# Peptides against a protein of PDB entry 1IK9, part 16

Target 1, 211 residues: chain A of PDB entry 1IK9
Amino acid sequence: MERKISRIHLVSEPSITHFLQVSWEKTLESGFVITLTDGHSAWTGTVSESEISQEADDMAMEKGKYVGELRKALLSGAGPADVYTFNFSKESCYFFFEKNLKDVSFRLGSFNLEKVENPAEVIRELICYCLDTIAENQAKNEHLQKENERLLRDWNDVQGRFEKCVSAKEALETDLYKRFILVLNEKKTKIRSLHNKLLNAAQEREKDIKQ
Target 2, 207 residues: chain A of PDB entry 1IK9 as posed
Amino acid sequence: MERKISRIHLVSEPSITHFLQVSWEKTLESGFVITLTDGHSAWTGTVSESEISQEADDMAMEKGKYVGELRKALLSADVYTFNFSKESAYFFFEKNLKDVSFRLGSFNLEKVENPAEVIRELIAYALDTIAENQAKNEHLQKENERLLRDWNDVQGRFEKAVSAKEALETDLYKRFILVLNEKKTKIRSLHNKLLNAAQEREKDIKQ
Target 3, 195 residues: chain B of PDB entry 1IK9 as posed
Amino acid sequence: MERKISRIHLVSEPSITHFLQVSWEKTLESGFVITLTDGHSAWTGTVSESEISQEADDMAMEKGKYVGELRKALLSVYTFNFSKESAYFFFEKNLKDVSFRLGSFNLEKVENPAEVIRELIAYALDTIAENQAKNEHLQKENERLLRDWNDVQGRFEKAVSAKEALETDLYKRFILVLNEKKTKIRSLHNKLLNA

## One batch from the design tools (peptide; made by RFdiffusion4, then SolubleMPNN)

Design b1_p9_2_s4 (from b1_p9_2, 3 letters changed)
Fold by OpenDDE base, seed 2:
Structure b1_p9_2_s4 (fold): chain B 211 residues (1-211), chain C 211 residues (1-211), chain A 9 residues (1-9)
Amino acid sequence: as target 1 above (211 residues)
Amino acid sequence: as target 1 above (211 residues)
Amino acid sequence: GPIEVEPFP
């Protein structure tokens, strides 16, 4: 089961932060449980897949698009732009929400809620879920931080090996050229020595012919 | 201001999860505000630095060690080993907690709390703080995840450059040796040619002397 | 003197 808790402001009580919990299995499209609380009272309602389909049909909206709008409204809380307005009557237990666009406002959905007899249990469970989520997210953060530190070390190690490889390549090239020059100079010296011996032998032969 | 919310079980109400909020500035040693709630009622108390010092003195415990024990008791919740037992009387508003060791249990501290007139406000603010903490931790997780993905790419890039450098070093060595062998073989051929010319000149001179 | 090594071709 997935769950999301968001803060909302009710049009009837704009000064009192309310909390909207939505619980569902795999997808909101399959239905969900909605819970509203003000930290004292709680109200809950179950929305079936058939009700979601009916609301989408009544709106002449494709079901996936409608569920996409429900997800934005009910799981994101009211974004800073008040794009979604939440209404709740404590008397009728009727919850409805509107999407406010620039030129048009329309009702996105409505739910009949029931007042929870033991709101403290719902609130305690909601706080427990928040604390569990905090603990899980903290453990994930600590893991990701340790992994970042590992990856940074591994990067530095490979970078250092790369720099050593570059330097070793330049050193190899320089050393091979130096060694080659030495051997080549020895061979050039031997060639010059042999040429001089040939010149001397030719000069001696020319002297022997001139008697 | 720092804040920690934990779950506790009261000896008087072991079936009802309570929440213990502690709020402090920089260090618990400077004092803190303690808030207890069952999701319906709330109780709050302020503990001063002088009270913490007095409790440490009464226990004959070094203040830093005492604050260390307070931190374990009040900020970690009851660990799975029930090392800390929490007691609260709703009638007297007296909160006390014990450290349970294998062979000894002792009172670690006690606070007089006051019942909050508007517990819903305290509970709403507590839930708001949990939701803010979740949002902050989620943003941090997303950042760390993106950074891990970046570091992994950067590592792969440097590893690929390193492998190319190794291959380029081996290729350079092989190419330089091949070129050196070619030039060296040319010089060896020239030396052999000059030696043969010298041998022929010497043989001709030896024929001329025998003539 | 050290013979100037012709650069590699």
Scores: peptide ipSAE 0.020, ipTM 0.847, DockQ to the pose 0.044; fails the geometry check
Fold by OpenDDE base, seed 4:
Structure b1_p9_2_s4 (fold): chain B 211 residues (1-211), chain C 211 residues (1-211), chain A 9 residues (1-9)
Amino acid sequence: as target 1 above (211 residues)
Amino acid sequence: as target 1 above (211 residues)
Amino acid sequence: GPIEVEPFP
């Protein structure tokens, strides 16, 4: 079961932060359980896939788009732009929410809730879920941090080996050229010496022909 | 202000999860505010640095060690080993906790709490803090995940460059040797040709002398 | 034949 707890403000009680818990299985489209609490009272309703489909049809909205709007409204809370407005009557237990656009506001959905007899259990479970989520996220954060530190070490190690390889390549090229120049110069010197000996021998032979 | 919310079980109400909020400034040693809730009622107490010091003295425990035990008890909750036992009387508003060791259990600390008039505010604030902590930890997790992915890419890029550098070094060495061998062989051939010319010239001169 | 140049020491 997936769940999301969001902070919302009711139009009727703007001074009191409410909490909207939505719980679902796999996809929000398949239906969900909605729980509203003010930290003292709680109200719960079950929304079926058929109700979601009916609301989409009543709005003449494509179901996937409608579910996408439900997801934004109910799981993100009212974003900082008050795009979604939440209304709840404690008397009628009627919960409805509106989408506020620039030129039009319209009801996005409505649900009948029921007052929970033991709101403390719902509130405790909600707090437990928050604490468990914090613990899981902390453990994940610590793991990711250790992984980051490992990856950074591994990067530094390879970077250092790469820099050594570059330097070793340049050193090798320089050393090979130096050694080659030495050997070539020896061979050039030997060639020059042999040419001079040939020139001298030719000059001596030309002298011997001239008696 | 730092805070920690822990799940605890009271000896008197083992079936009902309670929540222990501890809030402090900089260090727990300087004092803290303790809040207990069952999701319906809340109780709050302020513990001063003087009370912490007095409890340490009454226990004949070094203050730093005592504060270390307070931190374990109050901020970690009862670990899975029930090392710390929590007691609260709703009638007397007396909160105390014990450390359970193998051979001895002893009272670690005690605090007088006061019943909160509006527990819903405390509970809402506690839930808000949990939700804010979840959001912060999620944002940190997403950041660390993106950093991990970046570091992994950077590692792969450097690793690939390193492997190319190794291969390029071996290729360079091989190419330089091949080129050097060609030039050296040309010079060796020239030296041999010049030596043969010198030998022939010497033999011709020796014939001319015998003649 | 081409005298193989012994590798540089």
Scores: peptide ipSAE 0.020, ipTM 0.847, DockQ to the pose 0.044
Fold by OpenDDE base, seed 5:
Structure b1_p9_2_s4 (fold): chain B 211 residues (1-211), chain C 211 residues (1-211), chain A 9 residues (1-9)
Amino acid sequence: as target 1 above (211 residues)
Amino acid sequence: as target 1 above (211 residues)
Amino acid sequence: GPIEVEPFP
């Protein structure tokens, strides 16, 4: 079971924050349970898949689009844009909500709710769910924080190894060139010495021929 | 203001989850507000710093240790070890809690609570706080998740650069040695050729002298 | 193969 609790404001009671809980299995399209509370009373209704299908058909809206609008209205709460207006009559137990666009407002859905006989139990369960969700999210935060710290350490280790590898490559190249130049210079000196010996031998031979 | 909400079980009503809210400024030692609710009624009391000090003195306990015990009792809820037992009389509005150790039980604190006239407002505010805390924790989770993904990408990038640096170092060393050997062998061949020329010149001079 | 570096004479 999936659940979302949202704070909403009712047009009839704008000063009193209400809480809208929606509970569903796998997809909102398969139906849902809606619970409304003011922290004193609670009202619950069940919306079936057939009712969702019928409402979509009555609106001449594609079912997936309609369910998408229901999800935005019922699970997002009153977002900062006041796109959705919620209405409830405690006398008739009739809940309805409208989508307000700049140039058009339309009823998106309506449900008959039943007054819960023991609202305190529903409120307690709702608070329990909130506390459980807080604990789960805190545990996840602690896990993610520890993983961030691990990843940062691993990054610093590899970065340090990389910098050492770069420096070692430059040092290796410099050292190899220096050693090579020394050996080459020795060989060049030997070649020059041998050339001078050949020149001297040729000069001596030319002296011996000229008696 | 800091706040903690915990679920507790009262000895008088073990089947009904109660919620204990504790609110304080900076430190629990400076005093706190305690609120108890069953989801229908609420009771609130204020505990001053002087009352905490007096209770610690009456218990012959060091104040910091006493506040540490209060923190464990009131902020941790009934942990899985049932170390703390909570009692409340709705008739007397007297709240007390005990620490249960294997061989000793003692009263850790007691407070007179007052019945809240509008419990629905307190319950709504409590639910609002839970929903705000959920939203804050979700936003933090999303941030930490994105940071984990960033750190993992950064780690993979530097790891790939490091592996390329290692391979480039090995390739450089191999290439430099190959090039150096070629140049050295050329110089060695030239030295051998010059030695052979010197030997031939010496043999010709020895022929000219014997003639 | 290993480039044999002939000894310098």
Scores: peptide ipSAE 0.020, ipTM 0.846, DockQ to the pose 0.038; fails the geometry check
Fold by OpenDDE base, seed 3:
Structure b1_p9_2_s4 (fold): chain B 211 residues (1-211), chain C 211 residues (1-211), chain A 9 residues (1-9)
Amino acid sequence: as target 1 above (211 residues)
Amino acid sequence: as target 1 above (211 residues)
Amino acid sequence: GPIEVEPFP
């Protein structure tokens, strides 16, 4: 079961925040339970999949688009300047809501609710659900914060290893060049020595020819 | 102002979840407002800094330790098996709570509450606070999730650069050795050629002496 | 000590 509680303002009671609870199984399209409360009284109604389909047909709207509008109206909450306007008669228990666009307002849906006999139980359960949701979200926040701190440490560690690798590569290149220059200079010295021995041998031969 | 709402069980009504709201300015030690509700009725009381100090003195407890116990009792919530037991008389409006240890139970504090005239307003405000807290925690969760995804990408990018740097260091070492071996072999060939020229010059000189 | 460059074959 999924649940969403939102604040709404009723056109009939604009000074009193009402709470709209919607509960459904997997998808809102399969039907839902709607509960309205003012913190003293509560009203509930069940909306079936067939009623949702009928309302979509009556509106000449594709069912998925209609359910998308229901989701925006019933699950997002609405303030006094929202696109969705809520109406409820406590006398008739008739709940309806409208979508207000610039040039047109239209009824999006309507439901008959029933007054709950023990509203305190519904209100307590609603508060319990809010407190559970707060606790779950706090636990998730603490987990995400600890994971963020871990990821930041891991990033700093790899960054530091990367910088050391770059420096070690430059140091390796420099050290290898120095070592090879030494070996090359030894070979150059040996070549020079051998050339001098050849020059001396040639000079000695030229002396032997000149008796 | 800071606020905490918790579920409690009253010894007098163990089947009905009650809600304990505590509100304070900066520190619980400076005093607090306590509100109790069953989802139908509400009761409130103000506890001053002087009352907290007096209760600490009456308990022969250091004030900071006493406030620490108040924080655990009033802000953590209590289940039916919790260390803290709550009592409230709706008739006398007397609220008290006990700390239950294995071998000793003692009264931790007591307050006179007043019945709220319009409990629906208190309940609505309590639900509003819960919904605001849910929304704030959800926004924080989304932010932390996006930050974790960013940090993970940044970590993968640096890790990939580090692996490339390690491979490039090994490749550099191998390439430098290969290049220097080629140059060294050229110098060795030149040394061998010069030695052969010296041997030939010596052999020619030995022929000239025999001649 | 002198790095005896082993004779590469």
Scores: peptide ipSAE 0.020, ipTM 0.846, DockQ to the pose 0.047

Design b1_p9_3_s1 (from b1_p9_3 with H5V T6S)
Fold by OpenDDE base, seed 3:
Structure b1_p9_3_s1 (fold): chain B 211 residues (1-211), chain C 211 residues (1-211), chain A 9 residues (1-9)
Amino acid sequence: as target 1 above (211 residues)
Amino acid sequence: as target 1 above (211 residues)
Amino acid sequence: SMLPVSTPP
């Protein structure tokens, strides 16, 4: 089961933060449990897939679009202030919510809730879920932080090896050219020496012919 | 103000999860507010720096060590099961906790609490703090995840550049050697050709002398 | 180690 808890303000009690829990299996479209609490009382209702389909049809909205709006209203927490308004009658246990656009407001959904007999248990379970979620998120944060530090070390190590490789390539090129120039100059000197010996031998032979 | 909420089980009510909130300024040593709730009722007490010092003295414990044990008992959440036991009398509003070692248990601290008149407000504020902490931790998780993905891309890019640099160094070395061998072989061929011309010129001169 | 440039005989 997936769960989301959000704070809401009821139009009837705007000074008192209420908490809206939504719990569902796999997808919100398959139905969900809605729980409302003010920290003293709690109210719960089950919304079936058929009720979600009926509410979408009643609004003349495609089911996937309707479920998308339900997800924004009920799971996103306080979206931009005033985009969704929540209403609850403690007398009738009727919960409904509206989407407020610039020039139009419309009812997005409505649910009958039932008053919970043991609200303290529901509140304790809600706080437990919050504390579990905090602990899980903290453990994930610590893991991600350690992984970031690892990746940064690994990046620095590869960067340092890359810089050494660049410098070693330039040094190798320079050394190979220096060595090659030395050997070529030796061979050029030997060629010049042999050419001079040939010229001298030719000049000596030309002297021997001229007696 | 810093805050920590933990779940505890009271020896008097082991089947009911209670929540212990501790709130402090800068250091736990400077004093704290302790709040206990069962999701219906709440109790709060203020513990001063002087009371912390007195409790340390009463235990014949150095203050820094005592505060370290207080931090483990009151802030660490459920440490290893059974290391700390919590007791609360709803009648006397007396809260105390014990440290259980293998062969000895001792009282680590005790506080007088007062029953909160509006427990729903304290519970709502506690849930709000949990939801805020969840939101902050989620935002930090998303940031760390994006940073991990960035660092991994940057690592892969540098690694790919490093591998290309290694391959380019090996290719450069091979190409330079091939070019050098070609030029050296040309010079060696020229040296051999000049040597043969010198030998032929010497042989011709020796024929001219014998003739 | 300089690879022995095989001097052709």
Scores: peptide ipSAE 0.011, ipTM 0.853, DockQ to the pose 0.003
Fold by OpenDDE base, seed 1:
Structure b1_p9_3_s1 (fold): chain B 211 residues (1-211), chain C 211 residues (1-211), chain A 9 residues (1-9)
Amino acid sequence: as target 1 above (211 residues)
Amino acid sequence: as target 1 above (211 residues)
Amino acid sequence: SMLPVSTPP
């Protein structure tokens, strides 16, 4: 089951932070459980897939688009505060929310909630979930940090091997050229010596022909 | 200000998860604010550096060691459940906790708490802190994930350059040897040709002398 | 470019 808790401010109680919990299986479209709390009282309602479909139809909105707006309103507690307005009557247990656009506001959805008999249990469970989520996120952060440090070490090791390979290539080229120059110079010296011997032999023969 | 929230179970209410919040500046040793809640009521107390020192002295424990035990008891909610025992009287507002060792249990500390007049505000603020901590940890996780993906790409790039450098070194060596063998063979052929010319010139001169 | 094997003179 997926779960999201968000802070909201009710139009009726703008100074009191409320908490909106939404719990769903697989997709929000399949239905969800909504829980509202002010830290003293809690209210819960279940929204079915059929109710979501009906609300989308009543709004003349495509279901996927409507669910996309529900997700932004109910799960994304950090939207610009002015985009979604939340309303709740403690007397009627009627919860509704509006989307505020530049030139128009419209009701995005409404739910009948029920007052929870034991709000302290709901609040405790909500805090437990927050603490579990913190612990999970911390464990993931520690894992990612260790992995980051590993990857950085591995990068430095390969970089150092690469630099050594570049230097070793340049050194190899230089050494090979030096060795080959030596051998080539020996062969050039031998060629020059043999040419001089040929020239001397030719000059001696020209002297013998001239008695 | 640093803050930690932990789950505890009171000996008096073992079925009810309580939340222990500890808030401090710089170090726990400097003093802290303790808040206890059951999700309905809240109790708060301030513990001064002098009280921490006095408790350490009363226990005949070195202050740093005592603070280390306080940190484990009050901040590390996930110790083995059996190591620290928490007690609270709602009537006296007296909170105390014990360390359970193999052969001995001892009181590790005690605090007088005050019942909070508006527990809902304390609970809301506690939930807000949890949600803020979740958001911060999520943002850090996303950052570390992106950084890990970057480091992995950078590692793959350097690894690929290293492999190309190794292959290029081997190819360079092979190419240089091939080229130098060609040049050396040309020089050897020229030396052989010059030697044959010298031998022919010597044989012609020996014929001229025998005539 | 083949580095000319400039054999020194």
Scores: peptide ipSAE 0.018, ipTM 0.854, DockQ to the pose 0.004; fails the geometry check
Fold by OpenDDE base, seed 5:
Structure b1_p9_3_s1 (fold): chain B 211 residues (1-211), chain C 211 residues (1-211), chain A 9 residues (1-9)
Amino acid sequence: as target 1 above (211 residues)
Amino acid sequence: as target 1 above (211 residues)
Amino acid sequence: SMLPVSTPP
């Protein structure tokens, strides 16, 4: 079961933060349970897949698009730009919400809720869910932090090995060239010495022919 | 201001999860506000630094050790092993908690609470704090996840550069040796050719003298 | 170490 809790402001009670919980299985499209609380009273309603389909049809909206708007409204609250307005009558238990566009507002959805007899139980369960979510997120944060620290160490180790490899490549090239030059210069010196010996032998032979 | 919310079970109401909030500035030792709720009623009390010092003295406990036990009791609840037992009288508003060791239980602390007139406001604020903490932890999780993905890419990039550097070092050494062998073999061939020319010139001179 | 120079065939 997936769940989202949002803060909302009701048009009728704008100074009192209300909490909207939506609970669903797999996809919001398959239906959901909506719960509203003001921290004293609670109201709940179940919305079926058939009701979601009917609401989409009544709006002349494609079902997937309608569910996409429901998700934005009910799982995010009003959002940062008051795109969604929430209305609730405690007398009729009628909940409805509107999407406010610049020049047009329209009702996005409406639900009949029922007043919960034991609101304290619903509130306790809501707080429990929040505390569990905090604990899970903290455990995930600690895991990700340890993994970041591991990856940073591993990166530094490979970086240091890479720098050593670069330096070792340059040093190897330099050393090999130095050794090669020494051996090559020895052979060049020997070639020059042998040429000089040939030149001297030719000059001596020319002297021996001239007697 | 720091805050911690814990689930506790009262000895008088073991089937009803209560929520214990502790709020403090900088250190718990400087005093704290304690809030208890069952999701319908709320009770609050302020504990001063002087009261904490007095409770430590009354227990004949070093203040830092006493504050350490307060922190474990009040910020973690009972814990996984029911090390702390919580008691509250709704009639007297007297809250006390005990540390349970295997063969000894002792009162660790006690506070007089006051019933809050508007418990719904306290409950709403508590839920708001939970939702804010969830949002902050989610944002931190997303940040750490993105950083992990970055570090993993950077690690793969350096690893790939390192492997290329290793292969390039081995290839360079092999290529340099091959080139050096070719040039040295050319010079050795030239040295042998020059020695043969010297030997032939010496043999020709010996023929000319015998003639 | 001297570079190993192969003897020509």
Scores: peptide ipSAE 0.020, ipTM 0.854, DockQ to the pose 0.003
Fold by OpenDDE base, seed 4:
Structure b1_p9_3_s1 (fold): chain B 211 residues (1-211), chain C 211 residues (1-211), chain A 9 residues (1-9)
Amino acid sequence: as target 1 above (211 residues)
Amino acid sequence: as target 1 above (211 residues)
Amino acid sequence: SMLPVSTPP
């Protein structure tokens, strides 16, 4: 079961932070359990897939779009202040919420809740879930931090090897050129020497023909 | 102010998860506020630096070591099960906890608490803190995840550049050798040609002298 | 070491 807890303010009690817990198995579309608490009392209701479908139809809204709005209202907490308004009657146990658009406010959904006999148990379980979520998120943070530190070390190692490879390439090119120039210059000197010997021999032969 | 919430079990109510909140300004040594709740009632006490010092002295324990034990008991939640045992009298509002060692159990600390008049406010604030901590940890997780993905991309880019650099170095060496061999072979051929011309010229001169 | 210049066959 998935769960999300959010803080909400009721229109009737704007000074008191309420907590809205929504629990569902796979998708919010398949139904959910909603729990409201003020830290003293709790109220719970089960919302079926059929009720979600009926509310979507009554709103003349496509079901997937409606569920998308439910997700924003019930799981996000108050998004930007004032987009969703929550109402609850402790007497009738009727919970409803509105979407406030620029030009129009409309009821997005309504649910009958029931007062929980043992609210302390619901509150304890809610706090336990929060503490578990904190612990899980902390463990995940520590894991990601260690992985980031590993990746940074690995990056620095490869970067250092890359820089050494670049420098070694340039050094290799320079060394090869230096060695080649030496050998080439030796061969050029030998060619010049042999050419001069040939010119001298030709000049001597021309002198011997001229007696 | 720093805060830690942990779940504890009271010896008197082992079936009921209690929540122990500890709040402090800078260090636990400088004093702290302790709050106990069962999700219905709350009890709070302020523990001063002097009380911490006195408890350390009464235990014949060095203060820093004592504060280290307080931190384990009060902030960690139940570490390995059974190391710390928590006791609370709802009548006397006396809270105490014991450290259970293999051969000896001893009282680690004791505090007088006071029943909170409005426990719902304390519980709401505790839940708010948990939700804030969840949100902060989630944002940190998302940040670390994005950074991890960045570092992995950066590593892959440098690795790919490194491999290209290695291959380019080997290709450069091979190309330079091929070019150098060509030029050197041309020079060697020219040297051989000039040497043969010189030998032929010498042989012709020896024939002209014998004739 | 002199670069091994291939001796012609």
Scores: peptide ipSAE 0.021, ipTM 0.854, DockQ to the pose 0.003

